# Designs tried in a protein design run: peptides against a protein of PDB entry 2MBZ. Part 43

Target 1, 143 residues: chain A of PDB entry 2MBZ
Amino acid sequence: GINLTPEEKFEVFGDFDPDQYEEEVRERWGNTDAYRQSKEKTASYTKEDWQRIQDEADELTRRFVALMDAGEPADSEGAMDAAEDHRQGIARNHYDCGYEMHTCLGEMYVSDERFTRNIDAAKPGLAAYMRDAILANAVRHTP

## One batch from the design tools (peptide; aimed at target 1 Y95 M108)

Design b2_p30_5_s3 (made by RFdiffusion4, then SolubleMPNN; from b2_p30_5, 17 letters changed)
Fold by OpenDDE base, seed 1:
Structure b2_p30_5_s3 (fold): chain B 143 residues (1-143), chain A 30 residues (1-30)
Amino acid sequence: as target 1 above (143 residues)
Amino acid sequence: LAQQPLLRRAFALAVEGRREEALRLYREAL
């Protein structure tokens, strides 16, 4: 779990409670390397660490939205670079995230309505755009 | 984007439910 007080959690995440999915995540992913790595890595995170992660996520969201608004295709260098930064952010903050894993995550963004709804709150179609950019980025980095 | 819901949920589906579909899409795109 996230080792923050309720007040700190509210300051960082607002009305969103990331721990509401902890049991589901544990049931579905508890035996995976990604889960173990994430638990170990985030166990020491401070409020400032979580805030940084949120800030990075928000910046990435704004970046993707700006690309969409500009009409840049999801397989543009700009969109693929944003996808790469997203992948690297996951790897840096949570667990090893190769291109295959990233592609799977992208597909989840459009296949799980809970993810889609959360992502598209910033802009309708953002989840699909991210999925497409993630796939394009994976392809360009695969020999 | 609140990455927390994304990352925690991303764990669940990527590993279990639609990995085969994602891998198929990945392979087809290559």
Scores: peptide ipSAE 0.066, ipTM 0.693, DockQ to the pose 0.069; fails the geometry check
OpenDDE base, seeds 2, 3, 4, 5: peptide ipSAE 0.058, 0.035, 0.034, 0.049; ipTM 0.692, 0.660, 0.620, 0.684; seeds 2, 3, 4, 5 fail the geometry check

Design b2_p30_5_s4 (made by RFdiffusion4, then SolubleMPNN; from b2_p30_5, 13 letters changed)
Fold by OpenDDE base, seed 4:
Structure b2_p30_5_s4 (fold): chain B 143 residues (1-143), chain A 30 residues (1-30)
Amino acid sequence: as target 1 above (143 residues)
Amino acid sequence: LSQQPLLREGLRLAVAGRREEALEVYRRAL
């Protein structure tokens, strides 16, 4: 799990408890390279590291919402760039994330109701928009 | 079966608009 005190966890994640999903994550991903890499990488993370990760995620969420509000297509350069930044953020913070893995995650965002609910809390349809942007970004970077 | 071939197949299906089939392939990759 995340090596933070209860107070630190509250300061970073607020009412969201990432540990509530630990069993589900282990069940679905426990035998994957991504899971192993994530556990190894995040084992040394400090409160400041987790705060940075959350800040990056929040910024990206706001960016996608702004694109949707502006009427930018999910396959626009702006949306695809946001998707690329999302992919790179995962790669930097958690595990190797190629375009194939990223599209897998995108499809999960719209097929797993827990992800859909959590993402769409920022804006209805955001998960679907992200999925489409992720796929478009993968296509433009795949020869 | 290794993860990489399945993930590639999933992407191919997704690009082709066969997203439900892509999801099934992705589930097998995990």
Scores: peptide ipSAE 0.372, ipTM 0.881, DockQ to the pose 0.559
OpenDDE base, seeds 1, 2, 3, 5: peptide ipSAE 0.030, 0.032, 0.056, 0.034; ipTM 0.636, 0.639, 0.661, 0.630

Design b2_p30_6 (made by RFdiffusion4)
Pose (drawn by RFdiffusion4):
Structure b2_p30_6 (pose): chain A 143 residues (1-143), chain P 30 residues (1-30)
Amino acid sequence: as target 1 above (143 residues)
Amino acid sequence: SLTPEEEEELREEMEELREEVEELNEELLE
């Protein structure tokens, strides 16, 4: 998958070691189909592809988190769009985490506080803010 | 911006979608 050195993972993922939990991830659910399409795509991903996502993800925090500061609701245009923006980003980066699928991630993320702590490292409650933004975004698209 | 009626409708649709997602998640965890 990532097949990176501890140094690269640092320069890329920062102080986050996902490889250690590589096989541990499937322990949680390990039952998804999309992961199958992703592994095929992440089979050769390099540190650049992985860094490209991080710099991209950092940008996601400032805007999302900045929306929280202004006190605007998550189902807001800017917020939901930010959610639609997240969808295409994480979809085109692995296989295509559809809307319905993108939502599975939204709540299954609140369950394991390991993800939240690592994700909220930017700010608490961000996971909830995004889920609703993604959920609402999926609704305005859902037929 | 959305009107109150449009917000209420959106919330109802979100609840429905949430229920479907919860069912899907239960299936994935099985």

Design b2_p30_6_s1 (made by RFdiffusion4, then SolubleMPNN; from b2_p30_6, 19 letters changed)
Fold by OpenDDE base, seed 5:
Structure b2_p30_6_s1 (fold): chain B 143 residues (1-143), chain A 30 residues (1-30)
Amino acid sequence: as target 1 above (143 residues)
Amino acid sequence: ALSAEERAALARKKAELEARVREKIAELLA
């Protein structure tokens, strides 16, 4: 799991405990390269590393919400750039994330109600908007 | 409590792992 004390976890993630999903993740995806890469990378992460990751995620959420509020299409340059940053963040922090993988993640955001609910807590329809932006970004990068 | 953005970020992390598994499953079922 995440190598943080309960106090550190609270400081970074608040009342959300990411370790509560470790069993499910291991059961469903424990035999994948992505899982192995993530475990290897995050094993050395400090509180500051996790805080950075959280800050990056928060920033991206705000960017997408701002784009939606401005009425920008999900296939706009701004939305696609945000999706690209999202993909790169996953690749840098967790596991290799190509455009195909990213598209699959986007689809999960709208097909798994648990993800949809958590994402849309920031703004209704955000999960769908992100999915569409992710897809558009993948298309423009796949000649 | 976690902010809406934090909850979304963590959900995205979980989704990332799930997506890779689905991709692998799709390859096996194809």
Scores: peptide ipSAE 0.071, ipTM 0.665, DockQ to the pose 0.043; fails the geometry check
OpenDDE base, seeds 1, 2, 3, 4: peptide ipSAE 0.034, 0.039, 0.031, 0.035; ipTM 0.621, 0.630, 0.604, 0.628; seeds 1, 2, 3, 4 fail the geometry check

Design b2_p30_6_s2 (made by RFdiffusion4, then SolubleMPNN; from b2_p30_6, 19 letters changed)
Fold by OpenDDE base, seed 5:
Structure b2_p30_6_s2 (fold): chain B 143 residues (1-143), chain A 30 residues (1-30)
Amino acid sequence: as target 1 above (143 residues)
Amino acid sequence: SLSAAERAALAAKKAELRARVEARIAELRA
């Protein structure tokens, strides 16, 4: 799994332990290219790398929440740009993430209650908002 | 945000994309 000490993991992820889901992820997606790419890329990650990833995720969360609070539609330019940044972040840090893959992830955010609960901890309805923004962004970039 | 006409077009494309996504998800989760 993630090569961090328990203390380092707590400092970066807090109460969330990504290693809790290692077995499930392997069972569900272990034979996919995305899984292999992620394992290969993240194998060399340091604490600082993981912290950067978490900081980027937190910033994006705040950005989406601000858009929701402002009443901006999920298909607004602001929301779609945030979705694009989200996609690019996944591509940079984990695995190749095209628009189709991104939309699949968005659907998972609303169909898997564990993801929904985790995401909506920041704001109720955030997962659905992100999913809709992801779809809108995918559509505008698809000829 | 998008205009009314753009939103209508987007809605149609979203429906198509959703169908593709659902099919892909089914493949990955089967």
Scores: peptide ipSAE 0.031, ipTM 0.544, DockQ to the pose 0.631
OpenDDE base, seeds 1, 2, 3, 4: peptide ipSAE 0.035, 0.032, 0.030, 0.027; ipTM 0.641, 0.610, 0.537, 0.539; seeds 1, 2 fail the geometry check

Design b2_p30_6_s3 (made by RFdiffusion4, then SolubleMPNN; from b2_p30_6, 19 letters changed)
Fold by OpenDDE base, seed 4:
Structure b2_p30_6_s3 (fold): chain B 143 residues (1-143), chain A 30 residues (1-30)
Amino acid sequence: as target 1 above (143 residues)
Amino acid sequence: ALSEAERAALRARMAELEAQVRKKIAELLA
């Protein structure tokens, strides 16, 4: 779990407690390499680390929203670059994330309604836009 | 409605889920 005090958790995540999903995550992914990598990496994370991760995620969200608002296609250079940054962020903070894994995550964003709902809270259709951008980015990086 | 910070926290947790999804996908493709 996230090793933060209740106050720190509130400062970083507000009323949302990510640890509420720990059991489900463990049940679904506990035997995966990605899970083990994530647990190993995050075990040493400080409040500042988690805050940084949240800030990066928020920035990426704003970036995708801005692209959508500007009418940029999901397979535009801007959208694909945002997807690449998203992939790299996952790789740095959580687990190895190749292009195949990234496309799988993109599909999850649109297939799991919980993800879709939470992502689209920023802008309707954002999850689908991200999925398409992720796929396009993967394609351009696959010989 | 979830704040940006809450969504980010969820994404972090989802990253763990994503790792699990990868495994399941790998198993399905195997």
Scores: peptide ipSAE 0.076, ipTM 0.647, DockQ to the pose 0.039; fails the geometry check
OpenDDE base, seeds 1, 2, 3, 5: peptide ipSAE 0.065, 0.056, 0.035, 0.056; ipTM 0.630, 0.622, 0.577, 0.639; seeds 1, 2, 3, 5 fail the geometry check

Design b2_p30_6_s4 (made by RFdiffusion4, then SolubleMPNN; from b2_p30_6, 19 letters changed)
Fold by OpenDDE base, seed 2:
Structure b2_p30_6_s4 (fold): chain B 143 residues (1-143), chain A 30 residues (1-30)
Amino acid sequence: as target 1 above (143 residues)
Amino acid sequence: SMSAEERAALAARMAELEARVRERIARLLA
């Protein structure tokens, strides 16, 4: 979990339970180095850190939605740039996220129905659009 | 390069975090 008080959690996440998937993740991957590294990094985060992460994600989501609304292809420069910013955000806030890892995350967005439903709550098809943009961005950075 | 296990572990952890973000964003955009 995160080290926020119940009050802070409410302020940042509202009525959403940010730890709803914690047990599953711990049971399946809790003994891996990768999990421990991510957990260790986020353990020091303050309320302000989590709020910043939320704000960054909100802004990025709005960008993707706007691109979709404008009919921009997922392999457009705008969409790929948004994907790159997404990757860099992960790298900055959570763990080193290369293009291969980013591509894997994109695939998860469309292959795990829980993720798809969660992401598409902002806009239908957003998960697929993000996956495609992530892949395109990875390709352009992998000669 | 990451092993399959490492990729899975990172993806899983990121899934948890991304779920937090996406749920909040969805409500904001609604």
Scores: peptide ipSAE 0.068, ipTM 0.654, DockQ to the pose 0.029
OpenDDE base, seeds 1, 3, 4, 5: peptide ipSAE 0.047, 0.058, 0.050, 0.070; ipTM 0.610, 0.638, 0.631, 0.649; seeds 1, 4, 5 fail the geometry check

Design b2_p30_7 (made by RFdiffusion4)
Pose (drawn by RFdiffusion4):
Structure b2_p30_7 (pose): chain A 143 residues (1-143), chain P 30 residues (1-30)
Amino acid sequence: as target 1 above (143 residues)
Amino acid sequence: SLLTEEEKEKMEELREKVEEMIEKGEFPEP
């Protein structure tokens, strides 16, 4: 998958070692189909592809988190769009985490506080803010 | 812009459906 050195993972993922949990991840659910399409795509991903996502993800926090500061609701245009923006980002980066699928991630993320702590490292409750933004975004699209 | 009341109701239905899918391990196929 990532097949990176500890140094690269640092320069890329920062102080985050996902490889250690590589096989551990399937222990949680390990039953998804999208992961199958993703592994095929992440089969050769390099540090650049991985860094490209991080710099991209950092940008997601400022705007999202900045929306929280202004006190605007997550189902807001700017927030939901930010959610739609997250969808295409993480979808085109692995396979195509559809809307319904993108939502599975939203809540399954609140369950394991490991993800939240690592994700909220930017700010607490961000996970909840995004889920609703993604959930609402999926609604306006859902027929 | 914000969600209408109808859209909120649909959101809650979708939320329930997603929760049920997660519990059943029935993730949507791409």

Design b2_p30_7_s1 (made by RFdiffusion4, then SolubleMPNN; from b2_p30_7, 17 letters changed)
Fold by OpenDDE base, seed 3:
Structure b2_p30_7_s1 (fold): chain B 143 residues (1-143), chain A 30 residues (1-30)
Amino acid sequence: as target 1 above (143 residues)
Amino acid sequence: MLLSAEERAKKAALLEEVRARIAAGKFPKP
């Protein structure tokens, strides 16, 4: 699990327990390369690392929301750049995330209600907007 | 008790690791 004290976990994640999904994920995907890479990488993360990851995710959310509020299409340069930063953030913090994997993530955002509900808490339709931006970004980077 | 908007946002951000692991399941296991 996340190597933080209960106090540190509360400071970073609030009353949310990040380990509540660990058993489900381990049971379903514990033998995948991406899972192993993520567990190995995050095992060394400090409180500061986790806080940075949360801050980066929050900033990216704000960027997408701002683009939506401005009426920018999901295949705009701004939206695709935000999607690219999202992909790179996953690769940096969790596991190697190519454009194919990123597209799979985007599709999951709209097909799994647990993720859709959590993402859309920031703005209704955000999950769909992100999916479309992720796809557009993948297309522009595919020969 | 229902989570505040801030708590929901933190939960959403933290789900990235879970999302990555779930996405990995879309590919053949070694």
Scores: peptide ipSAE 0.074, ipTM 0.652, DockQ to the pose 0.037
OpenDDE base, seeds 1, 2, 4, 5: peptide ipSAE 0.062, 0.066, 0.039, 0.057; ipTM 0.656, 0.643, 0.650, 0.674; seeds 2, 4, 5 fail the geometry check

Design b2_p30_7_s2 (made by RFdiffusion4, then SolubleMPNN; from b2_p30_7, 15 letters changed)
Fold by OpenDDE base, seed 3:
Structure b2_p30_7_s2 (fold): chain B 143 residues (1-143), chain A 30 residues (1-30)
Amino acid sequence: as target 1 above (143 residues)
Amino acid sequence: MLLSAEERAKKEELLAEVRERIAAGKFPKP
């Protein structure tokens, strides 16, 4: 999992422990290419790397929330661009993430209540907004 | 912005396919 001390994990993630689901993820998805890519990439990550990843996630969250507060639809250019940045971030930090994979992740955000609760902690309905933006972004890039 | 009927259909089809794949357990949780 994440090779950080408990103190370092707290500094980066606060009270949320991303490793709490490690065994479940391994049991269900351990034989997938995406899982293997992520394990290989993140094995070398330092605290600073994880902090950067968390900062990127936080920035994206604020960006989506701002779009929602402004009344911008999830299929606006702003929302779709945010979704694209999200996709690219996953690709850079974890595993190859095409538009289809990204759409799968978006659907998971609204179909798995654990993800929904975690995401909507920032703003109610954020998971659904992200899913819709991800889907719109995928569609605009699909001939 | 409002999507065309074609764009809405594409989204609906893609969602249906994605839901099936997730149910089949083909994609990992991050």
Scores: peptide ipSAE 0.112, ipTM 0.738, DockQ to the pose 0.443
OpenDDE base, seeds 1, 2, 4, 5: peptide ipSAE 0.031, 0.065, 0.023, 0.031; ipTM 0.668, 0.711, 0.608, 0.631

Design b2_p30_7_s3 (made by RFdiffusion4, then SolubleMPNN; from b2_p30_7, 16 letters changed)
Fold by OpenDDE base, seed 2:
Structure b2_p30_7_s3 (fold): chain B 143 residues (1-143), chain A 30 residues (1-30)
Amino acid sequence: as target 1 above (143 residues)
Amino acid sequence: SLLSAEERAKKAELAAEVAARIAAGQFPKP
């Protein structure tokens, strides 16, 4: 799992323990390249690395929420740019994330209620908005 | 702030969940 002490995990993730999903993830995706790449990259991550990842996620959430509040459509340049940054963040931190993979992640955000509930905690409909922005960004970058 | 403390906590939980899924390879196949 995440190579942090219990104290470090608490400082970064609070009461949430991401390792609670380790078994399910291994069962469902343990044989994928994405899993292998992620395990390889994150094995050396420090508390600072994980905190940075959380901060990046929070910033992206704020951007999407601001776009929604402003009434910007999910296929606006602003929303698509935020989606692109999201994709690039996954690529840097976890695994190679092309536009097709990113689109699949977007679909998961609305099809898996655990993700939907957690995402929409920031703003109702955020998961669907992100999914739509991700799709739009993928379309504009796909020949 | 666009995110309350509670909303931020939920987002952190989501991020951790996503990170865990990514780390564990929990991403849909294209």
Scores: peptide ipSAE 0.127, ipTM 0.684, DockQ to the pose 0.071; fails the geometry check
OpenDDE base, seeds 1, 3, 4, 5: peptide ipSAE 0.080, 0.098, 0.114, 0.109; ipTM 0.640, 0.710, 0.711, 0.717; seeds 1, 3, 4, 5 fail the geometry check

Design b2_p30_7_s4 (made by RFdiffusion4, then SolubleMPNN; from b2_p30_7, 12 letters changed)
Fold by OpenDDE base, seed 5:
Structure b2_p30_7_s4 (fold): chain B 143 residues (1-143), chain A 30 residues (1-30)
Amino acid sequence: as target 1 above (143 residues)
Amino acid sequence: MLLSEEERRKKEELRARVEAMIAAGDFPKP
């Protein structure tokens, strides 16, 4: 699992233990390249590394919410740029994330109620907005 | 209106759950 002490986990994630999903994820995806890459990359992560990941995610959430509040379409340059940064963040921190993979993740955000509920806690409709921005970004980067 | 500290913390925890799922490898097959 995540190589942090209980105290460090609390400092970064609060009352939530990220390892609570480890068994389910391993059962579903344990034989995938993405899973193996994530385990390899994160094995050496410190508390500070995980905090940086949290900060990056928070920044992206704020950007998407701000775009929605401004009435910017999900296929606007701003929204697509935020989606691109999201994709690149996953690639840096966890596993290779091409445009196809990113599109699949976007679809999961609206089809898996756990993701939808958690994402939309920041703003109703955020998951759908992110999905649409991810799709638009993928389209502009493919022939 | 600004969120209370509790509301902010709750939203951050929910976001962390999403990130944790991704980090652990919870994603659809292409």
Scores: peptide ipSAE 0.124, ipTM 0.675, DockQ to the pose 0.065
OpenDDE base, seeds 1, 2, 3, 4: peptide ipSAE 0.070, 0.067, 0.062, 0.106; ipTM 0.646, 0.641, 0.630, 0.660; seed 2 fails the geometry check

Design b2_p30_8_s1 (made by RFdiffusion4, then SolubleMPNN; its pose is not in this set)
Fold by OpenDDE base, seed 4:
Structure b2_p30_8_s1 (fold): chain B 143 residues (1-143), chain A 30 residues (1-30)
Amino acid sequence: as target 1 above (143 residues)
Amino acid sequence: AAAEEEARRRRRSAGALAFASAYLAPSRPP
């Protein structure tokens, strides 16, 4: 799991407790390459690393919310670029993330109500907007 | 107060996204 004290976890993630899903993650994805890569990379992460990741996610959230507020379609260049940056961020911080993998993550955002509720805390419909942008980005990058 | 609440909700959303990306993957890998 995340190698932080309970206090540090609260400082970084606030009300969201990622550890509540540790067993489920292991049961569902423990034998996947993505899981192995993520475990290997994050094993050395410090509080500052996790804070950086949180900050990047916060910036991404702001970016998508701004696009939605501006009425930009999810298949706009701006939304697709934000989705691409998200995909690349996953690749840097966690595991190799191709367009198909990214699309599957996007579907999870809307199919798993637990994540839908958490994501949409920033703005109603954010999860669906991200899913659509992720799909559009995948399509434009797929021959 | 409104700004603080918005920041709290955004932090929650960001945390969920970060965690999902870090540890969750499709049940069937591509």
Scores: peptide ipSAE 0.413, ipTM 0.833, DockQ to the pose 0.602
OpenDDE base, seeds 1, 2, 3, 5: peptide ipSAE 0.362, 0.379, 0.385, 0.160; ipTM 0.827, 0.833, 0.826, 0.736

Design b2_p30_8_s2 (made by RFdiffusion4, then SolubleMPNN; its pose is not in this set)
Fold by OpenDDE base, seed 5:
Structure b2_p30_8_s2 (fold): chain B 143 residues (1-143), chain A 30 residues (1-30)
Amino acid sequence: as target 1 above (143 residues)
Amino acid sequence: MEEEERRRRLRRSAGALAFASMYLAPSRPP
C-alpha cells in the first residue's frame, strides 16, 4: 500500500483513502504491467510526492470545470490539451499510459458509478466531459 | 461554509482521478 502513516494519509488524501481499494485493484490488475510499474514507482514516494500528485489532480479538475463553465466543447483545443496533460501526468507518476489506456480510463469514469459519483462531485457531468476530451485527444494523436 | 464544501467536493474528485492513476482499475482493460 501507500507508504504513509495514517496521519500523513489523512493530511494528503483527506476523506478519500485510496488504500480502501487496494484489495480490489490487486484482484483485478495485480498481474498487469501497469500495476507492477505503479507499485515500483510509488514505493519510494514521500508525503510530499503524494501531495504533488493530489495537487496535479486538483489543478486538472479545476481546468476541466473552467472549460465546462466557459462552454468549451470537450473536443476543443483547451479540453484536449487538458486531457493530454492528464495522460502525461499518469505516465510520469504511475505507469506507461498510451492513448488506448487513457481511453479505457475515460470510459471507466462514466461506466463505474463510484468514479462517476466522485468526479461529478466537483461538477455534474464532469466525468462525461473528461471522457469525451480524452477520446478527442486520443483521436487527434492517432490518425 | 460554501467555500469549504466546494473545496471538499473538488478534493473528492481529485482523489478519484488520482486513484484511477495510482491503481489502474478500468472496468474494461485494453
Scores: peptide ipSAE 0.166, ipTM 0.747, DockQ to the pose 0.514
OpenDDE base, seeds 1, 2, 3, 4: peptide ipSAE 0.097, 0.144, 0.112, 0.133; ipTM 0.718, 0.741, 0.710, 0.728; seed 3 fails the geometry check

Design b2_p30_8_s3 (made by RFdiffusion4, then SolubleMPNN; its pose is not in this set)
Fold by OpenDDE base, seed 4:
Structure b2_p30_8_s3 (fold): chain B 143 residues (1-143), chain A 30 residues (1-30)
Amino acid sequence: as target 1 above (143 residues)
Amino acid sequence: MEEEEERRRRRRSAAALAFASAYLAPSRPP
């Protein structure tokens, strides 16, 4: 789990409780390479590391919301670049994240209502927009 | 209040997005 006090977790993640999903993640994906890589990397993470991860996600959220507000399509260069940054962030912070894996995550954003609801808290339709941008980014990087 | 609510919602979204990375689709694409 995340080695932070309850207070630190609240300071970093606010009202979102990542621990509520820990058992499900372990049950479903505990034997995957992605899970193992993530646990190995995050085992040494400090509060500052988690804050950085949260900040990166916040910035990404802001970028996508701004793109949507500007009317930029999800397959625009700006949206695809944001999706690429997201993919690279996952790779840096958690596990090797190829374009196929990234598209799987994008599909989860719209198929798992828990994540759809939480992601769309920032802006209705954000999860779908991100999914579409992720797909577009994957396509442009696949010959 | 509106700005604070917006910040809270975005923070929630960001946190959810960050931890969504721990999840995988039910099946990998062929």
Scores: peptide ipSAE 0.377, ipTM 0.793, DockQ to the pose 0.530
OpenDDE base, seeds 1, 2, 3, 5: peptide ipSAE 0.153, 0.189, 0.390, 0.167; ipTM 0.727, 0.745, 0.805, 0.728; seed 3 fails the geometry check

Design b2_p30_8_s4 (made by RFdiffusion4, then SolubleMPNN; its pose is not in this set)
Fold by OpenDDE base, seed 4:
Structure b2_p30_8_s4 (fold): chain B 143 residues (1-143), chain A 30 residues (1-30)
Amino acid sequence: as target 1 above (143 residues)
Amino acid sequence: EEEEERERRLKRSAGALAFASAYLAPSRPP
């Protein structure tokens, strides 16, 4: 879990409140290998580690927003490379993230309205754009 | 003010993404 106080969580994650989802997360994903891997890795994470993770997510968000602003298609090489970097970041910080797992995360961004609303705070349509880029990246790396 | 609001929205979005990656691992493909 995230070993931060509510105030620290707000400082790191902003207006998004992760605490309100703790029970649901445990219920839905608590028995998955990925969840266990992430829990084990992050058990030793400091506030500085979480800030680094947030910074990486921030950079990724800005990168996708910039691609959208430039009119680059979600299946452009630039967008697919951003999706690949996202996948590798998840693998580095949390759990082994294959292309199938990554596409599942992308689908969640658009199928769960709570995530869509929060992600699209940065730019309308960002969640869908990321999902499409993630799918395109998966397709170019799989038969 | 407008720029600060944009930064807050970016942070909110990034926070949601970071949280999803940390704790949400789908158990089945789409």
Scores: peptide ipSAE 0.482, ipTM 0.854, DockQ to the pose 0.604
OpenDDE base, seeds 1, 2, 3, 5: peptide ipSAE 0.446, 0.452, 0.491, 0.483; ipTM 0.840, 0.845, 0.857, 0.851; seeds 3, 5 fail the geometry check

